# Peptides against a protein of PDB entry 3ZOQ: the designs that were tried, part 187

Target 1, 223 residues: chain A of PDB entry 3ZOQ
Amino acid sequence: QLLQDSWWNQLKEEFEKPYYQELREMLKREYAEQTIYPDSRDIFNALHYTSYDDVKVVILGQDPYHGPGQAQGLSFSVKPGVKQPPSLKNIFLELQQDIGCSIPNHGSLVSWAKQGVLLLNTVLTVRRGQANSHKGKGWERLTDRIIDVLSERERPVIFILWGRHAQMKKERIDTSKHFIIESTHPSPFSARNGFFGSRPFSRANAYLEKMGEAPIDWCIKDL

## One batch from the design tools (peptide; made by RFdiffusion4, then SolubleMPNN)

Design b2_p28_3_s3 (from b2_p28_3, 17 letters changed)
Fold by OpenDDE base, seed 4:
Structure b2_p28_3_s3 (fold): chain B 223 residues (1-223), chain A 28 residues (1-28)
Amino acid sequence: as target 1 above (223 residues)
Amino acid sequence: AEREEAERERERKLEEELAAEEIKLAEE
């Protein structure tokens, strides 16, 4: 896929590496032989909506939703008209408790992405009904590089790391320049152990204000 | 090790300051 110039300049060398070529060939076979999510045109939506220079906040996910019509290439986000997954419902509950936003009638986080919230999964594709089926196939190496080039950026970034898997990426982040917001995962299995009450949205905006940047409008309007 | 610890402490202090400011704003 074609990327914006700002991301292309940061990632062009990765696309020439053998691991990425092998990943591409694997994906061609997977998309041809079975149902893969998201749509191949949506794989890099996180990078399409949020340029390298416009990134203010990063929210890391693991891999896409594996049900029909759900994944749209953004972590935790679902296409309009799709039932909100439990983790996303908990995200909106925390949003309401944190800063008073109403729960939207859809699950699309595109409005966040357009404001500079990079909604990045560490693995960008999945087989239908098979969670983590594309783990260890090469995506992690590319997405690690995305984290690395953001960490190397002079302009500070806020990383929101929900759960242990996302928190494992902390070692790649220069905490002398960048800010980290950590809690348990929004999943129903872990949300009550620290995610609820973590107030990641107000905290992120507080960091942005300290940096002299405009805060994120986290409230999502109904469609 | 010392640099990493200093970075963590700076982050902790900043988070504590930000949290204190948010509490003050919420109480006003």
Scores: peptide ipSAE 0.007, ipTM 0.386, DockQ to the pose 0.021
Fold by OpenDDE base, seed 3:
Structure b2_p28_3_s3 (fold): chain B 223 residues (1-223), chain A 28 residues (1-28)
Amino acid sequence: as target 1 above (223 residues)
Amino acid sequence: AEREEAERERERKLEEELAAEEIKLAEE
């Protein structure tokens, strides 16, 4: 896939490395032989919607939803018309409680991405019905580099780290320049242990305002 | 070698934590 110039300049060296070439060959086989999500054209949607320079907030996910028609290349986001997964429902509940937004009738977070919220999974593909099936295949090295180049950026970024997996990336983030918002994961299994009431949306906007940047309009309109 | 071991250990810890959070089970 072709990336925007800003991301290409940051990541071009990674695409020439053996690990990424091996990943690419693996993906070619996987997409040919298996049902893989998201669509191959949507793998880098997070980078397509949010340029390197436009990133204001990063929300880290694990890997794409593995059900039919769900994944759209953005962490936690589902295509319009798809039932909202439990974690996403909890995200919207917290959004409502935090800043008063209505719960949307769809699960697309594209409006966040277009405003500078990088909705990045650490693994960007998955086999149908097989969670984490593409873990350890090379995506993590690329997405670690994405975090690294953002950490190296002079303009501050806000990292929202839900759950332990995302929080493991904290060591890669220069906290002298960047802000971290941490809580438990929005999953029904963990949301009541700290995610609910964490107010990540208002806190992110408070940091943006302190930086002299425009806040994110987190409220999502119905389709 | 040391860096590779550290990466493998981080990967192992990640797998254990993901299993503990049962995040994917909640999405089914």
Scores: peptide ipSAE 0.026, ipTM 0.643, DockQ to the pose 0.096
Fold by OpenDDE base, seed 2:
Structure b2_p28_3_s3 (fold): chain B 223 residues (1-223), chain A 28 residues (1-28)
Amino acid sequence: as target 1 above (223 residues)
Amino acid sequence: AEREEAERERERKLEEELAAEEIKLAEE
């Protein structure tokens, strides 16, 4: 099976649907004919690192970084040794101001994923140098289903929705059970309009503590 | 009619803002 048991049980029906089969065939062609990111083995890293039952927090991104060696299948995250993109730098600046974490010497958010932070892009692949090139190809339907099954879960989830693209998913989230943290996007173009000072990390931990769950250690150690 | 026009204008602005954000994100 493609995914670990907890996610497979939630998503197996999607993988049998025509849209996903078409997406899969498209991706086979794309990976054969183009340079596609992330590596095909890393497409579902968000689901690999964070099981369905272990999800505490969801951070939604748009699509993977489209530069060489950047994307690692996690929203906003870059592989070690890769220069931190502007949005990620701003995320770490907010993290520092929010809860006092030092700026790490790398951009890998794997430590968050391993703690139950689902770093989910709405689109899970991209062509090299062509941002959003795989928009509207079927990923959004699958990732919408991921949001739906999390929304249907009895155990509460915290959704961090940066920017309008992510916030459009709010309609799919049962706010009677789940918590939403919204702000402008961490992009340099929007961060000063609400992202900075939004304190999503401390707010997320406050909700986790209220639910009797262990908070996330958001501070990232140097490699 | 005025309410409907206002709603359409709000929807248009929302779409434009969404599109602008996507473009800006793509430029990073």
Scores: peptide ipSAE 0.028, ipTM 0.564, DockQ to the pose 0.111
Fold by OpenDDE base, seed 1:
Structure b2_p28_3_s3 (fold): chain B 223 residues (1-223), chain A 28 residues (1-28)
Amino acid sequence: as target 1 above (223 residues)
Amino acid sequence: AEREEAERERERKLEEELAAEEIKLAEE
């Protein structure tokens, strides 16, 4: 049976569920009354850039950056022209050490997304200046479903799980089919405890090659 | 070619459907 491969086909039932309707109503109020990130049109950018079928790698984040102009709907990614957050800087440092990529002059990971790296936050919105302000409002249920439908996919996926929060999702991943790359979080508070030297990029590509898939070009060009 | 076109069409449809949902959030 040709499974419907679009995210819409995979997730449309979720959008009709009460939890999502409640989330939607909450978000309407939040966007109307407060500054919410990312822009409402960018909430699902991870799904826009990376189709269900095109997912090769998943990188889980927690929630969007809560500063002006930062969040672009992709985990760890920031819009061009925005100063790289510390965790992202560490990601690029590891990228350099792992596979020799230069440090880009911007923080946009769109090039990864376009290659099949699903840059998914577990929570897809945040109130300005208030990290995790939209935690427990319904996003986690939707994003859990995203993980579930990927886990159910026949073609293997590589899940990169940095830190405890992301690693808690392992229980939803069929490790008989899918590959897990785990380390501490790239945050300055944890990066030296295992993230640095974890070589997630080369390891991901090694799995892709084993699967007969094209590797990700992780190197990001300057803008 | 046909497969690529189908994939592009699926992606376009996804973008339209998800965008519509996102717009609803912004308009209300």
Scores: peptide ipSAE 0.012, ipTM 0.383, DockQ to the pose 0.018; fails the geometry check

Design b2_p28_3_s4 (from b2_p28_3, 16 letters changed)
Fold by OpenDDE base, seed 3:
Structure b2_p28_3_s4 (fold): chain B 223 residues (1-223), chain A 28 residues (1-28)
Amino acid sequence: as target 1 above (223 residues)
Amino acid sequence: DELERLERERREREERELAEEEIRLAEE
């Protein structure tokens, strides 16, 4: 079984569909011929760390970091020991200004994932040095389904949508049940246009509290 | 398992290649 039971029950039909089989065959060729990130065992880490039922918050990214040792299967997250990318640095700056968290000495967001923050990229693989190289290859259909089944869930979810690409998924989210937090992207090119000061972390926790759920401990401990 | 095998084989080939310059992230 590819995924935990809760996700498997939601997604098992997708894995039998032709598009996913074609994606799988494409990936086999790519991993054979190119350097692909993340490691194949880490592709579904977002779903491994956060079960379908345990999802409280979703943070959408586009595709994995395409540099050596960076991607770990979680959106915006980097493996320990890896220099924090600019967007991630800005995320931590906003986190500090929003709720007073210290800047961690690493870039791993695993602690968020373990608390129910689904760190999902819309495309789950990338070729080394080639951003968006696996765009339009089938991942988007699977990740759209992930968004759909979460939207269909009775228990509310908070979707944090940074930038235009993530916000394009808003049409798939039932806003009668779920909450949306939108701002510009944390990228240095857009962060000053609305991301900074958007306070997504405190706002997310405020929604969780209204739902009677435990808030996320967004502060990341040093390793 | 097949994917993992192919990945390992590819990475072994890459390790024999010359080091590249730091890859900068593409930002939005």
Scores: peptide ipSAE 0.030, ipTM 0.661, DockQ to the pose 0.049
Fold by OpenDDE base, seed 5:
Structure b2_p28_3_s4 (fold): chain B 223 residues (1-223), chain A 28 residues (1-28)
Amino acid sequence: as target 1 above (223 residues)
Amino acid sequence: DELERLERERREREERELAEEEIRLAEE
């Protein structure tokens, strides 16, 4: 079975559709002929760490980091020992200013994922050195379905949407049930235009508390 | 998993090719 039961029940019909079969065949060629990130076993890490029922917060990214050893199947996250990318550094700066967390000595966000933060990219693979090289190949249809089934869930979800790309998904979210936190992207090119000072972490926890749920421990321990 | 197999086979091939090139350069 490709996914845990909770996600499988929500997504099993997608995997039988022609678009996904075509995507699968494309990926077979890509992984055979090119250097593709993340490792094939890590493609669905976001769904592995956070079950459908356990999702509390969603943070949307675009596609994986395209450098060696960086991507680990989680949006914005990098494997331990990898230098923090500029956007991730800014995320940690905002985290520090928002709720007082220390800046960690690594860039792994796995601790968030284990607490119910779905770190989902809209595109789940990329060629080495070629950003968005797998855009428009079928991933977006699957990840749109992931957003849809979460939106249809009765238990509320908090969606954190940084930048225009993520915010384009807002139309798929039932705002009568779910909460949305929006700002500019954490990229150095946009962070000063609204990301800094947006306090997404404390705001997310405030919503969780309002719903009677346990807040996220956003502070990341050093390794 | 077929993707894992293909990825592994590709990496192994690349590693062999790099090793052969390094040996050739060292002998040159």
Scores: peptide ipSAE 0.034, ipTM 0.615, DockQ to the pose 0.021
Fold by OpenDDE base, seed 2:
Structure b2_p28_3_s4 (fold): chain B 223 residues (1-223), chain A 28 residues (1-28)
Amino acid sequence: as target 1 above (223 residues)
Amino acid sequence: DELERLERERREREERELAEEEIRLAEE
């Protein structure tokens, strides 16, 4: 099957729906005719690394990086050996200021994913050099459902929503059970307007501790 | 599996036809 059992149980009905079948057919054409990121095997990496039950934190992105070798199926994350994009650099700067972590020599956030940080883009594929080229093709409906089933979960989740696009999803989140951390986007165009100093990492851990859960080790080791 | 096959075929074509390119990132 496409996903781990925990996610499959939550999402299997979506994959049978016409919208997803249409998305799949679109993707077949796109991957055949265009250079699409991430690698097809990496599209669902966020769900592969973080099971439904293991989700502690969600960080929403828009769509994958559209440059060669960058996207690895995790929001904001880049493959090892890839230069850190500006937004990711700012994420690490805030991480350093927030909780004292060193800036890693790579941009892979897999260590977060393995600890229960769901690094989810709302759109899971993109054409090379064409940001948002797969917007409105069906991914948003699936990823909305991902948010919905997490919101419906009894065990609380922390949603980190950077920027307007991510914050539009807060209407789908039951704030009686779940926590939301909001700020401006880490992009150089917006980071100084609220992202810097927002301390999302320590705040997330504070919520986890309040829930009686283990905090995330946000510090990333060099490779 | 099918997507992976199609992607591989596309990459093989691209390697023959396209030069390396740095792409400016668009965020938010």
Scores: peptide ipSAE 0.034, ipTM 0.693, DockQ to the pose 0.049
Fold by OpenDDE base, seed 4:
Structure b2_p28_3_s4 (fold): chain B 223 residues (1-223), chain A 28 residues (1-28)
Amino acid sequence: as target 1 above (223 residues)
Amino acid sequence: DELERLERERREREERELAEEEIRLAEE
């Protein structure tokens, strides 16, 4: 099966639907004819690293980085050895100011994913050099379902929603059960308008502690 | 996985084409 058991039980019906079959056929053509990111085996890395039951925090992104070697199937994250993109640099600056973490020498957020931070993009593939090239092709319906099944979960989740695109998903989240942390996007074009000083990391941990759960170790070690 | 197969086959074709071009250029 494509996904680990906990996610498969939640999403198996989606993979049988016509929209996903059409998406799959489109992806077959795209990967055969174009350079597509991430690597096909990494498309569902967010779900691979963080099981349905282990999700504590969700950080929503838009679509993967479209440069060579960057995307690793996790929102905002880049493979080790890759220069940190501007938004990621700002995320680490806020992390440092929020809870005192050092800026890591790499951009991999895998350590967050392994602790229950679901680093989910709403669109899971992209053509090289063409941001949003796979927008509106079916990914949004699947990722909406991911948000829905998390919203339906009894155990509370913390959703971190940076910028308007992510915040549009708030209507799908049961705020009677789940917690929302909102700010402007970490992009250099918006970070100074509310992202900096928003302290999403300490706030997320405060919610986790209130729920009786272990906090996230947000600090990332050098490789 | 079929996507992985197609991606691999594409890369292999591209590498083969590049190799053939290098051979052609070396023979000139």
Scores: peptide ipSAE 0.028, ipTM 0.579, DockQ to the pose 0.019

Design b2_p28_4_s1 (from b2_p28_4, 21 letters changed)
Fold by OpenDDE base, seed 4:
Parts: C-alpha cells; structure tokens; sequence
Structure b2_p28_4_s1 (fold): chain B 223 residues (1-223), chain A 28 residues (1-28)
C-alpha cells in the first residue's frame, strides 16, 4: 500500500486512474535516466508525516527544491545539514517576529508535519537543476484531489496560501468551513510586499484555539 | 580546503538557482 490508511481511503481511486498510471510510468523513466528529487521513497512524505485525519494546517508549495540533498518531500523544508534557502530563511525571520521563535540551525520542518501541518507541494517531483520540469505531468491533478478531500472534510482546516500560485487553489476550498491565511510569497522578491508582518503562525494558532484545538508549536529546536 | 571551497561554491550556485526559481514563481 502506497499511503497510510487515512489517505489511502481518500485517494486510492486516483492511483488507479490512467493519468496517474501515465505519471508513474513517466516517473520510472525519469528516475532511471536522470537525477530526480526528492528520493522516490520521499515523494509522499507530506502524507506520511501528516495523516488525513490529523491535518490541522496546510502550507502549499509549488515543486521540490532541485539541488542535491535538499528536497525531503515537504514544501519549503530541507534536510538537516542543508543550507536554508532564501524563502525558508524569510519564513524563519517571520516566525521570529511573529511569535519570538529563535532561528533554527537547520531547515527541516518535520516537526511541523508531525503536529498536523501538511507541507504539500502541488508538484511532487523535479529534475535536478530544472525548476518546474515536472509541471503538467499529472501531479497537479492528484494534489488538487488532496485539496478537494480536505475541503470536503467536516473538521476545519487552516490553509496558508503564500503567493499567487498557492492562492489560485482557494477556489477549491470551502471557505464556509475552512480558514484561509493569505500573503505574498516568502521569496526575497515578494516578502517585503506583505509576507513580513503577515503573522501566519500566530493567526493559525488563533484559529486552532477558537476551534478548541491544540495550537502548533512552530518553534523548531536545534539539532 | 579545496573540497570545502567546491562544496561551498556548489551550495552557493544551488541557492542562486533556487532564488531565481522563487523569483520566477512570484512573477507568474
């Protein structure tokens, strides 16, 4: 079984559809012929760390980091020992200003994932050095379905949508049940235009508390 | 020392590529 039970029950039909079979065959060729990130065993790490039922917050990314050892199947997250990318540095700067967390000595967001923060990219694979190289190959259809089944869930979810690409998914989210936190992207290009000072972490926790849910411990410990 | 410099250079190139990617994302 590819996914744990809670996600499998929601997504099993997608994996039998022709589009996913074609995607899978494409990926087999890509992984055999080229360097693809993340490791094939890490593609679904966002779903492995955060069950369907345990999702409290969703943070959408576009596609994985395309450098060696960076991508770990979680949006914005990098493996321990990897230098923090610029957007991630800005995320931690906002985290510090928002709720007073120290800047961690690594870029792994696994601690968020384990608390119910689904760190989902819309495209789950990439060729080395080639951003968006797997765009339009079928991942978007699967990840749209992930958003759809979360939107259909009765228990509310908080969607953090940084930048235009993520915000385009808002049309798939039932805003009568779910909460949206929007700002510009944490990239150096856009962060000063609204991401800094957006306080997504405290706002997310405020929604969780209003729902009677445990807040996320957003502070990341050093390794 | 040369290996550390090469690793640093590779990391800097990867960071610049990632920065360019993210800039393109925000422009779209």
Amino acid sequence: as target 1 above (223 residues)
Amino acid sequence: EEEEREERRRREEEEEEERRRLLALDQA
Scores: peptide ipSAE 0.013, ipTM 0.445, DockQ to the pose 0.038
Fold by OpenDDE base, seed 2:
Structure b2_p28_4_s1 (fold): chain B 223 residues (1-223), chain A 28 residues (1-28)
Amino acid sequence: as target 1 above (223 residues)
Amino acid sequence: EEEEREERRRREEEEEEERRRLLALDQA
């Protein structure tokens, strides 16, 4: 099966729908004819690292990085050895200012994912050098369903929504059960307009503690 | 009604352009 059991039970019906079959056929052509990121085996890494039941926090991105070796199937995250993109640098600056973590010498957020931080892009693939090239092809419908099934879950989730694109998903989140942390996007274009000083990491941990859950260790060790 | 539709379309286009700019800056 495509996903681990916890996610498969929630999403299996989506994979049988025509829209996903069309998306799948599109992706087969794209991966055969062009350079697509991430690696096809890494597309669902966010769901592989963080089970449905283990999700504590969701961080929404738009689509994968479109440069060589960058995307690893996790929002905002880059593979070790890759230069940190500007938004990710700002994320680490806010992390340092918020809770005192050192800036890591790499950009991998896998340690967050393994602790229950679902690092989900709304679009899960991209053509090399062509941002949003796979927008409107079906990914958004699947990722909307991911948000929906998390919203329907009885156990609360914290949604971190940076920027307008992520914030558009707020309408799908039952705020009677779940918590939302909103700010401007970490991009240099918007970070000074509310992202810096938003303290999403300490706020997320405060909610987790209130729910009786273990906080996330947001600090990332050097490699 | 037509003016409201045009204004909504312009807002959607501006939001999409802002989003494209944001992504371009993130990828730079």
Scores: peptide ipSAE 0.020, ipTM 0.501, DockQ to the pose 0.425
Fold by OpenDDE base, seed 5:
Structure b2_p28_4_s1 (fold): chain B 223 residues (1-223), chain A 28 residues (1-28)
Amino acid sequence: as target 1 above (223 residues)
Amino acid sequence: EEEEREERRRREEEEEEERRRLLALDQA
């Protein structure tokens, strides 16, 4: 089975649809003919680390990092030993200013994922060196469905939407039962225009506590 | 759309920097 039971129950119908079959065939060719990131076994890591029922927070990214060894199937996250990309550095700077966490010596956000932070990209694969190369190939339809089934869930979710791309998904979120934290993107191009000082981590935890949920330990330990 | 273009450009620059770093490590 491709996904854990909780996600499979929500998404199994999507995998039978023509659009996904076409996407899958495209991906088979891409992985055979070109260098594609992440590793094919890591494509659904966000769903592997965080079950449907365990999702507390969603952080939306666009598509995976397209450099060697970077992408690990989690939005904004990089494998240990990889230099932290500028956006990720800014995320950690905001984390430090928001709740006092030290900046980790690595860029892996797996510890967040294991606590119920769904680190979802809207597009789950990319060609080496070609950002958004798999845009419009079918991933967005699947990931929109992921957002939809989370929005339909009775148990509240916190959606952290950095930048316009993520914020376009707001229309799919039932704000009567789910919480949205919005700011500009952590990218150096936009971070100073609202991301810094947005305090998404403390705000997310405040909502979790209000719901009677355990807060996220956002602080990342060094490796 | 402008933000997407800027973010794409940033990621391309990041990859190029990483590629240069990897090449430098192999030359070291």
Scores: peptide ipSAE 0.020, ipTM 0.511, DockQ to the pose 0.056; fails the geometry check
Fold by OpenDDE base, seed 3:
Structure b2_p28_4_s1 (fold): chain B 223 residues (1-223), chain A 28 residues (1-28)
Amino acid sequence: as target 1 above (223 residues)
Amino acid sequence: EEEEREERRRREEEEEEERRRLLALDQA
């Protein structure tokens, strides 16, 4: 099956729907005719690293990085050896200021994903050099369903919503059960307007502790 | 010129492999 059992049980019906079949056919053409990121095996990495039941925190991105070797199927994350994008650098600066972590020598957030941080983009593929090229092709409907099934879960989730695009998903989140951390986007264009000093990492851990859950080790070791 | 052709062939092979993997997602 396409996904691990915990996610498959939540999402299997989506993959049979016409919109996803159309998306799939589109993707087949795109991957055949153009360079598409991430690697097709990595499209669902966010769901592969973090099971439905293990989700503690969600961090929403827009779409994958569109440069060679960057995207690894996790929002904001880049493969080891890849230069950290500006937004990711700012994330690490806030991490350092918030909880004292050192800035890692790489940009892989896999260690977060393995601890229950779902690093989900709303659009899961992109053409090389063409940001948002796969916007409105069906991914948003699937990823909305991912947010919905998490919102419906009894065990609380922490949603970290950086910037307007992510915050537009707030209407899908049951705030009576789930905790929302909102700020401006970590982009250099917006980070100084509220992202810096927002302390999302310590706030997330404080909420996890109140829930009786283990906090996330947000500090990333050098490779 | 030969190196560029080899790089192009490698890219085409990678793209074909990616396409095959996408098709395999239905069978898994």
Scores: peptide ipSAE 0.042, ipTM 0.626, DockQ to the pose 0.019; fails the geometry check

